# Peptides against a protein of PDB entry 8RAJ: the designs that were tried, part 67

Target 1, 54 residues: chain A of PDB entry 8RAJ
Amino acid sequence: LPAENEDPDKAVVDLHRSPPKTKDPDLTPSGIIAKVKAGDMTQETARELLLAMR

## One batch from the design tools (peptide; made by RFdiffusion4, then SolubleMPNN)

Design b2_p27_4_s3
Fold by OpenDDE base, seed 2:
Structure b2_p27_4_s3 (fold): chain B 54 residues (1-54), chain A 27 residues (1-27)
Amino acid sequence: as target 1 above (54 residues)
Amino acid sequence: DEALERELLEAVRREEERERRRRLEEE
């Protein structure tokens, strides 16, 4: 049986696809609130960050 | 903790309202 040539055309790694800007989940409004709940951030710093995002 | 989330969002709202008032007093 001839080896099925796996189509080389499925390996177009779009090298120009800007890496999905992984919005740091820790820099989302929900991530900030989660850090305060965990004790990893002060309420003051959280307020400043949340204000800067608006 | 919904209380902490409400407290943070209320604080943000109060600062935005204060900033908005300052902008309207400078016009």
Scores: peptide ipSAE 0.236, ipTM 0.731, DockQ to the pose 0.633
Fold by OpenDDE base, seed 4:
Structure b2_p27_4_s3 (fold): chain B 54 residues (1-54), chain A 27 residues (1-27)
Amino acid sequence: as target 1 above (54 residues)
Amino acid sequence: DEALERELLEAVRREEERERRRRLEEE
């Protein structure tokens, strides 16, 4: 099987790219806080995402 | 958990206050 060279650099969410105005409730400031409360997101990742949204 | 929400919002506020202070020190 050819190992798909998945460029490891495409898995880095460019946190410096303005988040698309996604109507996704999970990517809102309230949705991010809800994921951290659920244990589905780290506090560090939540801080980075909330900073990238401002 | 209101404590975790306050801690996250305070952490974000502290980063913004640090960034604002840096911008005002570069002007």
Scores: peptide ipSAE 0.229, ipTM 0.716, DockQ to the pose 0.673
Fold by OpenDDE base, seed 3:
Structure b2_p27_4_s3 (fold): chain B 54 residues (1-54), chain A 27 residues (1-27)
Amino acid sequence: as target 1 above (54 residues)
Amino acid sequence: DEALERELLEAVRREEERERRRRLEEE
């Protein structure tokens, strides 16, 4: 069975979908800021995600 | 750390202000 390479880059949150009420700590404003600090997210993508949460 | 957070939040605020201006120019 080929290991499904879950590309970590496939967390493309569809910005047109109402933010799922997912308890995902990674989708909180603080989690997004933490990913940018870790280098796992661009500042541009973080701005778009933070805008979609308002 | 706090500088990056401030820069992100300030950038969000600038994009919201730009989008609001665009909406007011389309009305």
Scores: peptide ipSAE 0.233, ipTM 0.727, DockQ to the pose 0.746
Fold by OpenDDE base, seed 5:
Structure b2_p27_4_s3 (fold): chain B 54 residues (1-54), chain A 27 residues (1-27)
Amino acid sequence: as target 1 above (54 residues)
Amino acid sequence: DEALERELLEAVRREEERERRRRLEEE
């Protein structure tokens, strides 16, 4: 099954939500940066996600 | 693209520094 690329525009990043303990490579800091490089994520959404992981 | 990665990490660092400053100004 193609991993449902959750539409980055539908990911309301709750900055107060504990980062998902997902072994999902797409939700790692490196995976987020890779999505921005691919054009699959905005730089703004990537900054918010990376902040929520700290 | 190492430039984009650096820019993202620098942006995160700047936002954390701003947030830290805000928290210290609210105490």
Scores: peptide ipSAE 0.230, ipTM 0.721, DockQ to the pose 0.702

Design b2_p27_4_s4
Fold by OpenDDE base, seed 2:
Structure b2_p27_4_s4 (fold): chain B 54 residues (1-54), chain A 27 residues (1-27)
Amino acid sequence: as target 1 above (54 residues)
Amino acid sequence: DEELERELLEAVRREEEERRRERLEEE
């Protein structure tokens, strides 16, 4: 069984780092929305991430 | 923030369109 213990606390997205071209599920628009809804991300951080994806 | 909500919805729509394109290219 693949380890279902990706600690959600280790995705400190450095907002000054270009989004890695990696399919990081935490850096997808869906992943950002999920974190904002969970209270794990601020709306400001979400806006900065979305602007960096344009 | 209505601007953030619009940007999120546009980004999700783009992700869904890309994921749909990838699936149609694998068939």
Scores: peptide ipSAE 0.204, ipTM 0.679, DockQ to the pose 0.033
Fold by OpenDDE base, seed 3:
Structure b2_p27_4_s4 (fold): chain B 54 residues (1-54), chain A 27 residues (1-27)
Amino acid sequence: as target 1 above (54 residues)
Amino acid sequence: DEELERELLEAVRREEEERRRERLEEE
């Protein structure tokens, strides 16, 4: 199975261009927590994503 | 950050409630 090198820089969704209408597993609250714990996301970016989901 | 922790816990609760609703719609 090819290891999908998903570049962590592609997870910066432009928050000014519509809430993601897709169930992106990387943008779920659980996915956001996992990225913050791994050091792949800042607490500020996590806060902005959670505010956009309200 | 206590505000971020609260917002994360509220978002996880909403995700768990949604996953519970989806499972009850498949029965």
Scores: peptide ipSAE 0.208, ipTM 0.685, DockQ to the pose 0.035
Fold by OpenDDE base, seed 5:
Order: structure tokens, then C-alpha cells, then sequence
Structure b2_p27_4_s4 (fold): chain B 54 residues (1-54), chain A 27 residues (1-27)
């Protein structure tokens, strides 16, 4: 069976991409908190995303 | 991390205030 290398890069939010003004529920402060609590996001990535929203 | 928690809570408060403003502008 080919191990589906789920490219971990598909979950890498390009932090250099201008935060899309998309009401993406996963990119709201509430969405970020939900991902961190679920273990789907690191605290470091959450800090970087919050800084990019300023 | 108390600093991250503070920044997250401030960002959530801002999001809630924006959502409240959007709703009051539609009335």
C-alpha cells in the first residue's frame, strides 16, 4: 500500500500569504483556539497567525 | 503560556465586537 504521505505542507498555513480577508472559520481567533484545543495546531503557529492578523 | 492566552482572548473579544457591529449595521 503506498503510504499516503499526507504532505504535512498542505496544513502549513502560508504565514507569508496576506491573511485572506476570507471569513474562513478556521482562520478566525475562535477557529485558531479550536484548532489548538483539538491538537490540530501548535501554539507557535497560533501566535504567528494572531500576529499576522494585526 | 499566559501571554498567548491574553492575546487569544483579546483577539476573540475583537472578533465578537466586529460581529456585533456587523449585526447592528444590518438593522
Amino acid sequence: as target 1 above (54 residues)
Amino acid sequence: DEELERELLEAVRREEEERRRERLEEE
Scores: peptide ipSAE 0.205, ipTM 0.682, DockQ to the pose 0.043
Fold by OpenDDE base, seed 4:
Structure b2_p27_4_s4 (fold): chain B 54 residues (1-54), chain A 27 residues (1-27)
Amino acid sequence: as target 1 above (54 residues)
Amino acid sequence: DEELERELLEAVRREEEERRRERLEEE
């Protein structure tokens, strides 16, 4: 099976990028929670993202 | 972090409310 090299750089959400008006499932509150629960996002990064969405 | 948990739960609630509005606007 080709290991899909999920490019770890795609997990770096640019906190300075205006929230895309596109429903990026990874940038929704549910997507953020899913990443934090999976261990793919720190609680600090999740806090910063939620603050940027206010 | 209890503050993060509250902020996440509030954000999910808002997302669910928005999804509910979108469904009610399509009916």
Scores: peptide ipSAE 0.205, ipTM 0.678, DockQ to the pose 0.036

Design b2_p27_5_s1
Fold by OpenDDE base, seed 1:
Structure b2_p27_5_s1 (fold): chain B 54 residues (1-54), chain A 27 residues (1-27)
Amino acid sequence: as target 1 above (54 residues)
Amino acid sequence: DEEELRREEEERRRRWEELEELAREAE
């Protein structure tokens, strides 16, 4: 019976790939305002986010 | 109603002015 050494190293989804440190420009005050202008965010959600940054 | 549309536009403008103020204070 050949022991299939399935090399577990091919399933290393690189958990150490730092999610791109895109400082989500979307989480800056200017980025929040831009999302509301684009219709991608409600004025209420933008208000809550901006108040949480104070 | 034209008066209702004008009120909604004024409220929308006021909410924008408040968001722009909050954004400047969070900068």
Scores: peptide ipSAE 0.521, ipTM 0.861, DockQ to the pose 0.499
Fold by OpenDDE base, seed 3:
Structure b2_p27_5_s1 (fold): chain B 54 residues (1-54), chain A 27 residues (1-27)
Amino acid sequence: as target 1 above (54 residues)
Amino acid sequence: DEEELRREEEERRRRWEELEELAREAE
């Protein structure tokens, strides 16, 4: 049986792959606190985000 | 000034306690 050329450029971009419902673990209350503790977020930005989740 | 550093540390601590309370209420 002839070797069917698997064209490596068929990245079948599954256009129906629902965007990963990654609830960004970085946007959970615990994830926000972890970013402030790491120095990756200011206390002011964390306060605004936590108040917007209420 | 030592007094300015102490005031800034106390403010930073109070803001941290407020963030921990807000995080617990948002969970």
Scores: peptide ipSAE 0.522, ipTM 0.862, DockQ to the pose 0.465
Fold by OpenDDE base, seed 4:
Structure b2_p27_5_s1 (fold): chain B 54 residues (1-54), chain A 27 residues (1-27)
Amino acid sequence: as target 1 above (54 residues)
Amino acid sequence: DEEELRREEEERRRRWEELEELAREAE
């Protein structure tokens, strides 16, 4: 019976994909404050996000 | 009511001061 050589090389999940260092400028404390000033975020949502960053 | 408007403005200001404090603590 021919052993089908399943090439194990197709499952290199690149675990070295550095999480995109897209600091979404929108997810910084200063970015959250800027969204609230622009009217794009509520004060309540901003408070919850800022508390979760502590 | 001018007194109601003044209270709403004071509450809005206090919530802004709290957000700016929380933002400074999260940096």
Scores: peptide ipSAE 0.521, ipTM 0.860, DockQ to the pose 0.515
Fold by OpenDDE base, seed 2:
Structure b2_p27_5_s1 (fold): chain B 54 residues (1-54), chain A 27 residues (1-27)
Amino acid sequence: as target 1 above (54 residues)
Amino acid sequence: DEEELRREEEERRRRWEELEELAREAE
């Protein structure tokens, strides 16, 4: 079966896509509060994270 | 118990106020 020509440059570009330097907007004080409001984080975990940022 | 529910809601509110204060102090 002819191996479909997946351009080797496409795999190299995907591996050299540094995982977007997650300036995880989700780890800002405001982002933590937003996650708790969304139900994606507990109040306890948010408290621990915010105290560790002080 | 309706009084227990009211206490849990009050505690939850106080924890929210604390989190919003801590978030402002961490900025």
Scores: peptide ipSAE 0.522, ipTM 0.861, DockQ to the pose 0.516

Design b2_p27_6_s2
Fold by OpenDDE base, seed 2:
Structure b2_p27_6_s2 (fold): chain B 54 residues (1-54), chain A 27 residues (1-27)
Amino acid sequence: as target 1 above (54 residues)
Amino acid sequence: MEEERRRREEEEEEERKAEWEEWEKKY
C-alpha cells in the first residue's frame, strides 16, 4: 500500500497570522477602547497598549 | 469552496483594519 505522503506543502500560508488571539478579550483594540469608555483605563495607557500591538 | 474561504479571510482582514481605523480617529 503506498503510504499517502500527506503533502507537507500545506504550509497553511499563515496570511492569517492573526495577532496572537490574546485569549484576554480585554486586550483587543475594541476591549481597550471599551475600558477607556467605561473609565477603567486612561487614554494614555490605552494609547501605549495599542501602539505596542501595532 | 476555495472562494468562500478567501471571502471570509478578506472579511476578517477588513474588520481588523476597521478596528485600527476607528482607533486612529480617536487618538
Scores: peptide ipSAE 0.076, ipTM 0.477, DockQ to the pose 0.081
Fold by OpenDDE base, seed 5:
Structure b2_p27_6_s2 (fold): chain B 54 residues (1-54), chain A 27 residues (1-27)
Amino acid sequence: as target 1 above (54 residues)
Amino acid sequence: MEEERRRREEEEEEERKAEWEEWEKKY
């Protein structure tokens, strides 16, 4: 049985190591700012979340 | 091919930076 060479080039270096995709679109910098503009989030909570993503 | 990848990565980084600059201007 020939060992199928698992092509080591499928080290998908996830160059798209997305800054940990908060699976919640509401936790992106833009999503947080949008919630503050809508009145759904306080400025203080937004500041704490944004500082934790820096 | 490689230059177009580099340009896309630079554009994505610039967009990310612009979101932070808008935040720093507001808070």
Scores: peptide ipSAE 0.076, ipTM 0.482, DockQ to the pose 0.082
Fold by OpenDDE base, seed 3:
Structure b2_p27_6_s2 (fold): chain B 54 residues (1-54), chain A 27 residues (1-27)
Amino acid sequence: as target 1 above (54 residues)
Amino acid sequence: MEEERRRREEEEEEERKAEWEEWEKKY
């Protein structure tokens, strides 16, 4: 029987997990917002990227 | 030296949080 219950509470995504310092200015929250404003990114893709950085 | 590093890291964290709050107001 494959192991029960890795507690979802141990996926405390360490809020201190520095978002990968993507030195890519284009992957900052401001850079993503700028791409959406320019029409280069959809609002939905921006939301997914932002949520993945949280 | 260590306090100045901590202050800069805290300022960068607060700036990042403010950018998120601005996004949440816009979308």
Scores: peptide ipSAE 0.078, ipTM 0.502, DockQ to the pose 0.084
Fold by OpenDDE base, seed 1:
Structure b2_p27_6_s2 (fold): chain B 54 residues (1-54), chain A 27 residues (1-27)
Amino acid sequence: as target 1 above (54 residues)
Amino acid sequence: MEEERRRREEEEEEERKAEWEEWEKKY
């Protein structure tokens, strides 16, 4: 089985990447920030999610 | 009809950019 080189360097965080149209309104940047403000999400988890969406 | 779709997509992109700018002010 050829090990396809997953070049990890193509996580060019496309700053223009439309937030994945996650049908979850809770996975928008505003939705994540709202959950942190409500106490339903930790600031660390929110930072990780937001950095993955950046 | 195509111009109205383009305007709505541009407005959704601007709203998304504003959400990132609000995040960058907080973190």
Scores: peptide ipSAE 0.074, ipTM 0.492, DockQ to the pose 0.080

Design b2_p27_6_s4
Fold by OpenDDE base, seed 2:
Structure b2_p27_6_s4 (fold): chain B 54 residues (1-54), chain A 27 residues (1-27)
Amino acid sequence: as target 1 above (54 residues)
Amino acid sequence: DEERREEERRRREEERREEWRRWVEEY
């Protein structure tokens, strides 16, 4: 009787869920303004970033 | 008076929102 090779289906659950590549939403002036409007960024931080992009 | 303190907080939040809007429009 041929021994059925029980290939152990080790579903290696990659517990290294690579942190979702939060593609840093393109730090464009429009993207920064959108983050402030969403409440994800303070006006102060956004102002500093926008001034540094001029 | 608690009502007056809430109104003052709301006014300051509106002013900061208007200042931000003006600053973004001038950017």
Scores: peptide ipSAE 0.322, ipTM 0.753, DockQ to the pose 0.080
Fold by OpenDDE base, seed 4:
Structure b2_p27_6_s4 (fold): chain B 54 residues (1-54), chain A 27 residues (1-27)
Amino acid sequence: as target 1 above (54 residues)
Amino acid sequence: DEERREEERRRREEERREEWRRWVEEY
């Protein structure tokens, strides 16, 4: 089923999309918090990611 | 009143920042 995410300019980390196999070591809890502080991630998306890592 | 609308925006932004800090401290 095509979930057309209509925003190519926001790297919406869709939690339902298989984690990008980008070995970016930056998906640590500290890296997620740093992205929110930088404005590169929403608080809502960061909460969902951090909860999935527990 | 434009000043009252700016104060309300600032308050909502501060509340969201405090809620985020609290959530991260409890994580």
Scores: peptide ipSAE 0.312, ipTM 0.747, DockQ to the pose 0.149
Fold by OpenDDE base, seed 3:
Structure b2_p27_6_s4 (fold): chain B 54 residues (1-54), chain A 27 residues (1-27)
Amino acid sequence: as target 1 above (54 residues)
Amino acid sequence: DEERREEERRRREEERREEWRRWVEEY
């Protein structure tokens, strides 16, 4: 039987990506900036949120 | 050609990081 070469480059859409437990850390400007630095938020979304908080 | 494409990708990522840093410092 051909071993299923599960191409490791198929982005395993981790169906078990637990919805990020929104601990709503109060989306402080610092919290938004930290999410962008971690790669958890896009710069565009962060900019929109930060502008709405001003 | 591959090395040049990697350098161009790295440069664009750095430019985008610097633009974001500047925007955050001005906020």
Scores: peptide ipSAE 0.319, ipTM 0.748, DockQ to the pose 0.096
Fold by OpenDDE base, seed 5:
Structure b2_p27_6_s4 (fold): chain B 54 residues (1-54), chain A 27 residues (1-27)
Amino acid sequence: as target 1 above (54 residues)
Amino acid sequence: DEERREEERRRREEERREEWRRWVEEY
């Protein structure tokens, strides 16, 4: 019998994984500082953004 | 000495963290 190679690795790429609605990353000073603390932003980029808001 | 290099890296990371904290407190 020919072994049906049913390739079981159809990883259903759930194209419907809505990217988490990260509400527009609150480009508030507090939101920027929180991103640096989380490791999601560099201090250098955060400093530039915060200086541009002053 | 590897221990000395690790200590120097740790000090630089602490300094950058303190500079950032100070800068944010002054903002």
Scores: peptide ipSAE 0.318, ipTM 0.750, DockQ to the pose 0.098

Design b2_p27_7_s1 (from b2_p27_7, 14 letters changed)
Fold by OpenDDE base, seed 5:
Structure b2_p27_7_s1 (fold): chain B 54 residues (1-54), chain A 27 residues (1-27)
Amino acid sequence: as target 1 above (54 residues)
Amino acid sequence: MEEERRKEEERKRKEYEEELDKVDLKL
């Protein structure tokens, strides 16, 4: 099965048009915060992702 | 049918935007 590398940029662009039915809990605002809290993501990267979701 | 779908998508978009605003206050 080809891993659908959903380009994170495509997920962000689709977010402006429709709340992503991203079944991926990791791409939700709550999932991004959970990654920051786990130390798996920087606060700066999380802020950029969340701002790009606006 | 199509108008109800549009209203549901708009509601979900607004709920998501309100959740993003609450997140920005926690970062």
Scores: peptide ipSAE 0.056, ipTM 0.453, DockQ to the pose 0.038; fails the geometry check
Fold by OpenDDE base, seed 3:
Structure b2_p27_7_s1 (fold): chain B 54 residues (1-54), chain A 27 residues (1-27)
Amino acid sequence: as target 1 above (54 residues)
Amino acid sequence: MEEERRKEEERKRKEYEEELDKVDLKL
């Protein structure tokens, strides 16, 4: 069964690839509120995160 | 092109500020 030689040298890290602006949907104000309502985050931790975003 | 980008950034800023104000009223 043929081992296809694909060259390991195509890891050209495009340094101009803008980091994916995947704002972690969990770190949005709406995402934080949703976690508090679900019981997955404390109100105190949510307050600290929201204050750090102001 | 530049004016449309500025309007989209202003919209996103306003949506974020309106979400923060809704948080302050509910916590």
Scores: peptide ipSAE 0.051, ipTM 0.453, DockQ to the pose 0.032
Fold by OpenDDE base, seed 2:
Structure b2_p27_7_s1 (fold): chain B 54 residues (1-54), chain A 27 residues (1-27)
Amino acid sequence: as target 1 above (54 residues)
Amino acid sequence: MEEERRKEEERKRKEYEEELDKVDLKL
């Protein structure tokens, strides 16, 4: 089994890119909220992601 | 979803409060 060491630091969700069809658990509404609480995501980025999920 | 809006608004409020606290510490 290749190590799923996908560094969580490379999910710079470019909001100008079509929503990644990746079932990334970190792109769930709960994951976005967790990243902002951790300081790993800006509020603006999180707002635009949450609005795109509406 | 309504819960996500509430969590976003609560986060916006908290970040605005933290930014205000940082501004107040610089005065």
Scores: peptide ipSAE 0.129, ipTM 0.600, DockQ to the pose 0.039; fails the geometry check
Fold by OpenDDE base, seed 4:
Parts: C-alpha cells; structure tokens; sequence
Structure b2_p27_7_s1 (fold): chain B 54 residues (1-54), chain A 27 residues (1-27)
C-alpha cells in the first residue's frame, strides 16, 4: 500500500498578509481558544499558534 | 470602490487583532 507522503510543509500557515481565511473553524483564534477550554490543546501550543497568526 | 474594500479589510484585521489581544490577556 503506497503511504501517500502528505508533505508536512503544507502546514506552513502563510503568516504574512491576510487574516487566515481558514475555512476550518478549528484554526480560527476562537477555535484555538475553544480547544484550550476543552483540554484538547495546551496553552503553550495555543500561544505559539496565535503568535504565528500575528 | 477600492477605498471601501481597503477600509473593510482594515476593520476585519483590527477586529481579529482585538480578539487576539483579549485572548492573550486570558492565557
């Protein structure tokens, strides 16, 4: 079975020039906060993601 | 038309930055 090499490099959120029109509710600031409140994400990982979105 | 689009994009950016700042105060 060929393991499809999903290139991990497509997770480079292009940090420079538009508020991420992430169609994924999970990658919005509100979605990240919801994951932290649910215990599904650490506060440190959420801080890194939110800082990356600035 | 282009100036109104720029003002709307700037407003959406500011709303997003204000949401991020409200989160940074709670984390």
Amino acid sequence: as target 1 above (54 residues)
Amino acid sequence: MEEERRKEEERKRKEYEEELDKVDLKL
Scores: peptide ipSAE 0.056, ipTM 0.453, DockQ to the pose 0.037

Design b2_p27_7_s3 (from b2_p27_7, 14 letters changed)
Fold by OpenDDE base, seed 1:
Structure b2_p27_7_s3 (fold): chain B 54 residues (1-54), chain A 27 residues (1-27)
Amino acid sequence: as target 1 above (54 residues)
Amino acid sequence: DEERRRREEEEERRRREEELAKVKLDL
């Protein structure tokens, strides 16, 4: 079943889920850092996501 | 028991901060 494209602005980033293979600019290392700078993501969530991409 | 309780309280704070961050993205 195609996982319904949940709106990237509503994507509850489940830290235990592999990052969606969506070319979502918001889920790139640069997009994650941008969300932290905007105050739209916690530093802890960003750290866990960036570590899961390594 | 005190160390476990501190970890549970820290996890609860983290969850609340993550929920607040998600609500702020929908505004």
Scores: peptide ipSAE 0.086, ipTM 0.566, DockQ to the pose 0.062
Fold by OpenDDE base, seed 2:
Structure b2_p27_7_s3 (fold): chain B 54 residues (1-54), chain A 27 residues (1-27)
Amino acid sequence: as target 1 above (54 residues)
Amino acid sequence: DEERRRREEEEERRRREEELAKVKLDL
């Protein structure tokens, strides 16, 4: 029987691939501004976060 | 001084709102 060329390099399912931390859409500069406009975040916290991202 | 007490109460409210906003970011 011809051995099927199973490329052994395709079977490394990276079990250590941390699930892509869903980049919380709320921690983007646009998400921060949206939270402030919604009243869900203070202007001070938004300033601190936006400064820490710079 | 009533104006000083009003400022202290407003600052305390602002600090509580800021702490609550920080807790919502850690969730």
Scores: peptide ipSAE 0.095, ipTM 0.578, DockQ to the pose 0.032
Fold by OpenDDE base, seed 4:
Structure b2_p27_7_s3 (fold): chain B 54 residues (1-54), chain A 27 residues (1-27)
Amino acid sequence: as target 1 above (54 residues)
Amino acid sequence: DEERRRREEEEERRRREEELAKVKLDL
């Protein structure tokens, strides 16, 4: 399987962009919490994203 | 002024932690 090189730059969710209504599992509250637990996201970035979803 | 300095220090810490998180994804 070709490892889709997800450009690490696409993982930079623009904190000022309205959360895309995309069914991206990574942009759900559960996906954000999973990334923090994996060490792929900071607690602060996760807090800002979760606050922007309210 | 103290609250502004605390926010600036928190933002600087955040930037460093985000850079370190990116480096950990590339390892």
Scores: peptide ipSAE 0.092, ipTM 0.602, DockQ to the pose 0.063
Fold by OpenDDE base, seed 3:
Structure b2_p27_7_s3 (fold): chain B 54 residues (1-54), chain A 27 residues (1-27)
Amino acid sequence: as target 1 above (54 residues)
Amino acid sequence: DEERRRREEEEERRRREEELAKVKLDL
């Protein structure tokens, strides 16, 4: 099967994309900390999200 | 304004480096 080399440039996570307004249970303070520990979120993104919850 | 721009550019660079470090740990 030809591995389509999907250009790594399409992983431009739009840094200006507002956090999804979804009531995702994963966007709790505990869920954010869990994602950082799992390596699924940066410490910086976690800091911004935790500050926005205050 | 220039100091704020420099901080934003440094934060963006740090985010890219952290994301690249994660991709290298999953290989």
Scores: peptide ipSAE 0.101, ipTM 0.610, DockQ to the pose 0.063

Design b2_p27_7_s4 (from b2_p27_7, 13 letters changed)
Fold by OpenDDE base, seed 5:
Structure b2_p27_7_s4 (fold): chain B 54 residues (1-54), chain A 27 residues (1-27)
Amino acid sequence: as target 1 above (54 residues)
Amino acid sequence: EEEERERRREEEERRRKEELDKVDLKL
């Protein structure tokens, strides 16, 4: 049986993995502000999203 | 080594909070 050499080093939570930069540029603090300025998001929704990121 | 990892996490969290505080919440 091939011993699955699951390299335990791949389960090292890359502590240098930047907290997943919201792959949606639209969900960054700057992206949320840009959507509000464009009229694509309400100020209330933007406030809730920004508070949830703290 | 554990204390150095904790300090790095605290510095990253602090930088993230400082970036969010530059977002004028007067929206």
Scores: peptide ipSAE 0.083, ipTM 0.485, DockQ to the pose 0.051
Fold by OpenDDE base, seed 2:
Structure b2_p27_7_s4 (fold): chain B 54 residues (1-54), chain A 27 residues (1-27)
Amino acid sequence: as target 1 above (54 residues)
Amino acid sequence: EEEERERRREEEERRRKEELDKVDLKL
Protein backbone atom coordinates (compact mmCIF):
# COMPACT_ATOMS: atom_id res chain seq x y z
CA LEU B 1 0.00 0.00 0.00
CA PRO B 2 1.48 3.43 -0.86
CA ALA B 3 2.48 5.12 2.41
CA GLU B 4 0.36 8.25 2.61
CA ASN B 5 2.87 11.08 3.01
CA GLU B 6 1.65 12.27 6.40
CA ASP B 7 3.40 15.62 6.42
CA PRO B 8 5.36 15.50 9.75
CA ASP B 9 4.60 19.26 10.13
CA LYS B 10 0.97 18.72 11.19
CA ALA B 11 1.19 21.37 13.86
CA VAL B 12 -0.75 19.72 16.69
CA VAL B 13 -3.75 22.02 16.80
CA ASP B 14 -3.89 22.46 20.55
CA LEU B 15 -7.64 21.96 21.09
CA HIS B 16 -7.15 23.87 24.39
CA ARG B 17 -5.59 26.86 22.62
CA SER B 18 -8.40 29.39 22.63
CA PRO B 19 -8.88 30.18 18.93
CA PRO B 20 -6.61 33.17 18.27
CA LYS B 21 -9.09 35.96 18.92
CA THR B 22 -8.87 37.39 15.44
CA LYS B 23 -8.49 40.94 16.64
CA ASP B 24 -10.76 42.44 14.04
CA PRO B 25 -8.22 44.29 11.87
CA ASP B 26 -10.82 47.08 12.01
CA LEU B 27 -10.33 47.53 15.80
CA THR B 28 -6.66 48.50 15.38
CA PRO B 29 -5.78 52.24 15.56
CA SER B 30 -4.99 52.03 11.83
CA GLY B 31 -8.27 50.20 11.08
CA ILE B 32 -10.30 52.80 13.04
CA ILE B 33 -8.62 55.64 11.11
CA ALA B 34 -9.28 53.76 7.84
CA LYS B 35 -13.01 53.36 8.72
CA VAL B 36 -13.32 57.11 9.48
CA LYS B 37 -11.69 57.92 6.12
CA ALA B 38 -14.05 55.49 4.36
CA GLY B 39 -17.09 57.09 6.09
CA ASP B 40 -17.93 53.82 7.92
CA MET B 41 -17.24 55.35 11.39
CA THR B 42 -17.94 58.74 13.00
CA GLN B 43 -15.01 60.86 14.22
CA GLU B 44 -16.57 60.86 17.70
CA THR B 45 -16.70 57.05 17.97
CA ALA B 46 -13.16 56.84 16.57
CA ARG B 47 -11.94 59.38 19.18
CA GLU B 48 -13.53 57.41 22.04
CA LEU B 49 -11.97 54.15 20.78
CA LEU B 50 -8.52 55.66 20.27
CA LEU B 51 -8.69 57.16 23.79
CA ALA B 52 -9.78 53.82 25.32
CA MET B 53 -6.74 52.14 23.66
CA ARG B 54 -4.25 54.59 25.32
CA GLU A 1 -5.56 51.28 49.68
CA GLU A 2 -4.03 48.58 47.39
CA GLU A 3 -7.36 46.66 47.22
CA GLU A 4 -9.19 49.87 46.19
CA ARG A 5 -6.53 50.56 43.49
CA GLU A 6 -6.93 46.98 42.18
CA ARG A 7 -10.76 47.31 42.10
CA ARG A 8 -10.42 50.61 40.16
CA ARG A 9 -8.03 48.98 37.62
CA GLU A 10 -10.37 45.98 37.18
CA GLU A 11 -13.35 48.35 36.71
CA GLU A 12 -11.43 50.42 34.11
CA GLU A 13 -10.38 47.22 32.25
CA ARG A 14 -14.01 45.98 32.36
CA ARG A 15 -15.30 49.34 31.01
CA ARG A 16 -12.66 49.32 28.22
CA LYS A 17 -13.64 45.74 27.29
CA GLU A 18 -17.38 46.57 27.32
CA GLU A 19 -16.71 49.62 25.08
CA LEU A 20 -14.65 47.49 22.64
CA ASP A 21 -17.36 44.76 22.63
CA LYS A 22 -20.05 47.43 21.85
CA VAL A 23 -17.98 48.58 18.88
CA ASP A 24 -17.26 45.03 17.66
CA LEU A 25 -21.09 44.58 17.51
CA LYS A 26 -21.35 47.73 15.26
CA LEU A 27 -18.58 46.70 12.80
Scores: peptide ipSAE 0.089, ipTM 0.550, DockQ to the pose 0.057
Fold by OpenDDE base, seed 1:
Structure b2_p27_7_s4 (fold): chain B 54 residues (1-54), chain A 27 residues (1-27)
Amino acid sequence: as target 1 above (54 residues)
Amino acid sequence: EEEERERRREEEERRRKEELDKVDLKL
């Protein structure tokens, strides 16, 4: 069966594409803050995750 | 229509950065 070569050139990173809505509510900035407030995440881990999303 | 779409995207990006900056100031 020929592997369909998904053309890597269709990853035109539309720099204007709104960042993919993180389908995971826990990985949103608001979800991360909610976990810190609940005591389920450290402030340090939250800072690292938020900085990675900046 | 393209200019309005671009302005809306730029405003959404700005609002996202402003939300992150407000979090960084609280942590």
Scores: peptide ipSAE 0.091, ipTM 0.505, DockQ to the pose 0.041
Fold by OpenDDE base, seed 3:
Structure b2_p27_7_s4 (fold): chain B 54 residues (1-54), chain A 27 residues (1-27)
Amino acid sequence: as target 1 above (54 residues)
Amino acid sequence: EEEERERRREEEERRRKEELDKVDLKL
């Protein structure tokens, strides 16, 4: 089996990469609110997460 | 092309901020 040498130099952090679209609906502002309304998250934890997204 | 990409990023950032501000009114 050919060993594909994955070059470690593809860590070009595109400084212009849009912040990772949180593919997790649970980490979106709307997903956080939905969890608080469902009782699956505290208002305090939701506030901390939302403040960290600003 | 670079200016159009910058404008799209600024618009996406603005929309994200407006969504966060609407959240603060609902909590």
Scores: peptide ipSAE 0.091, ipTM 0.501, DockQ to the pose 0.039

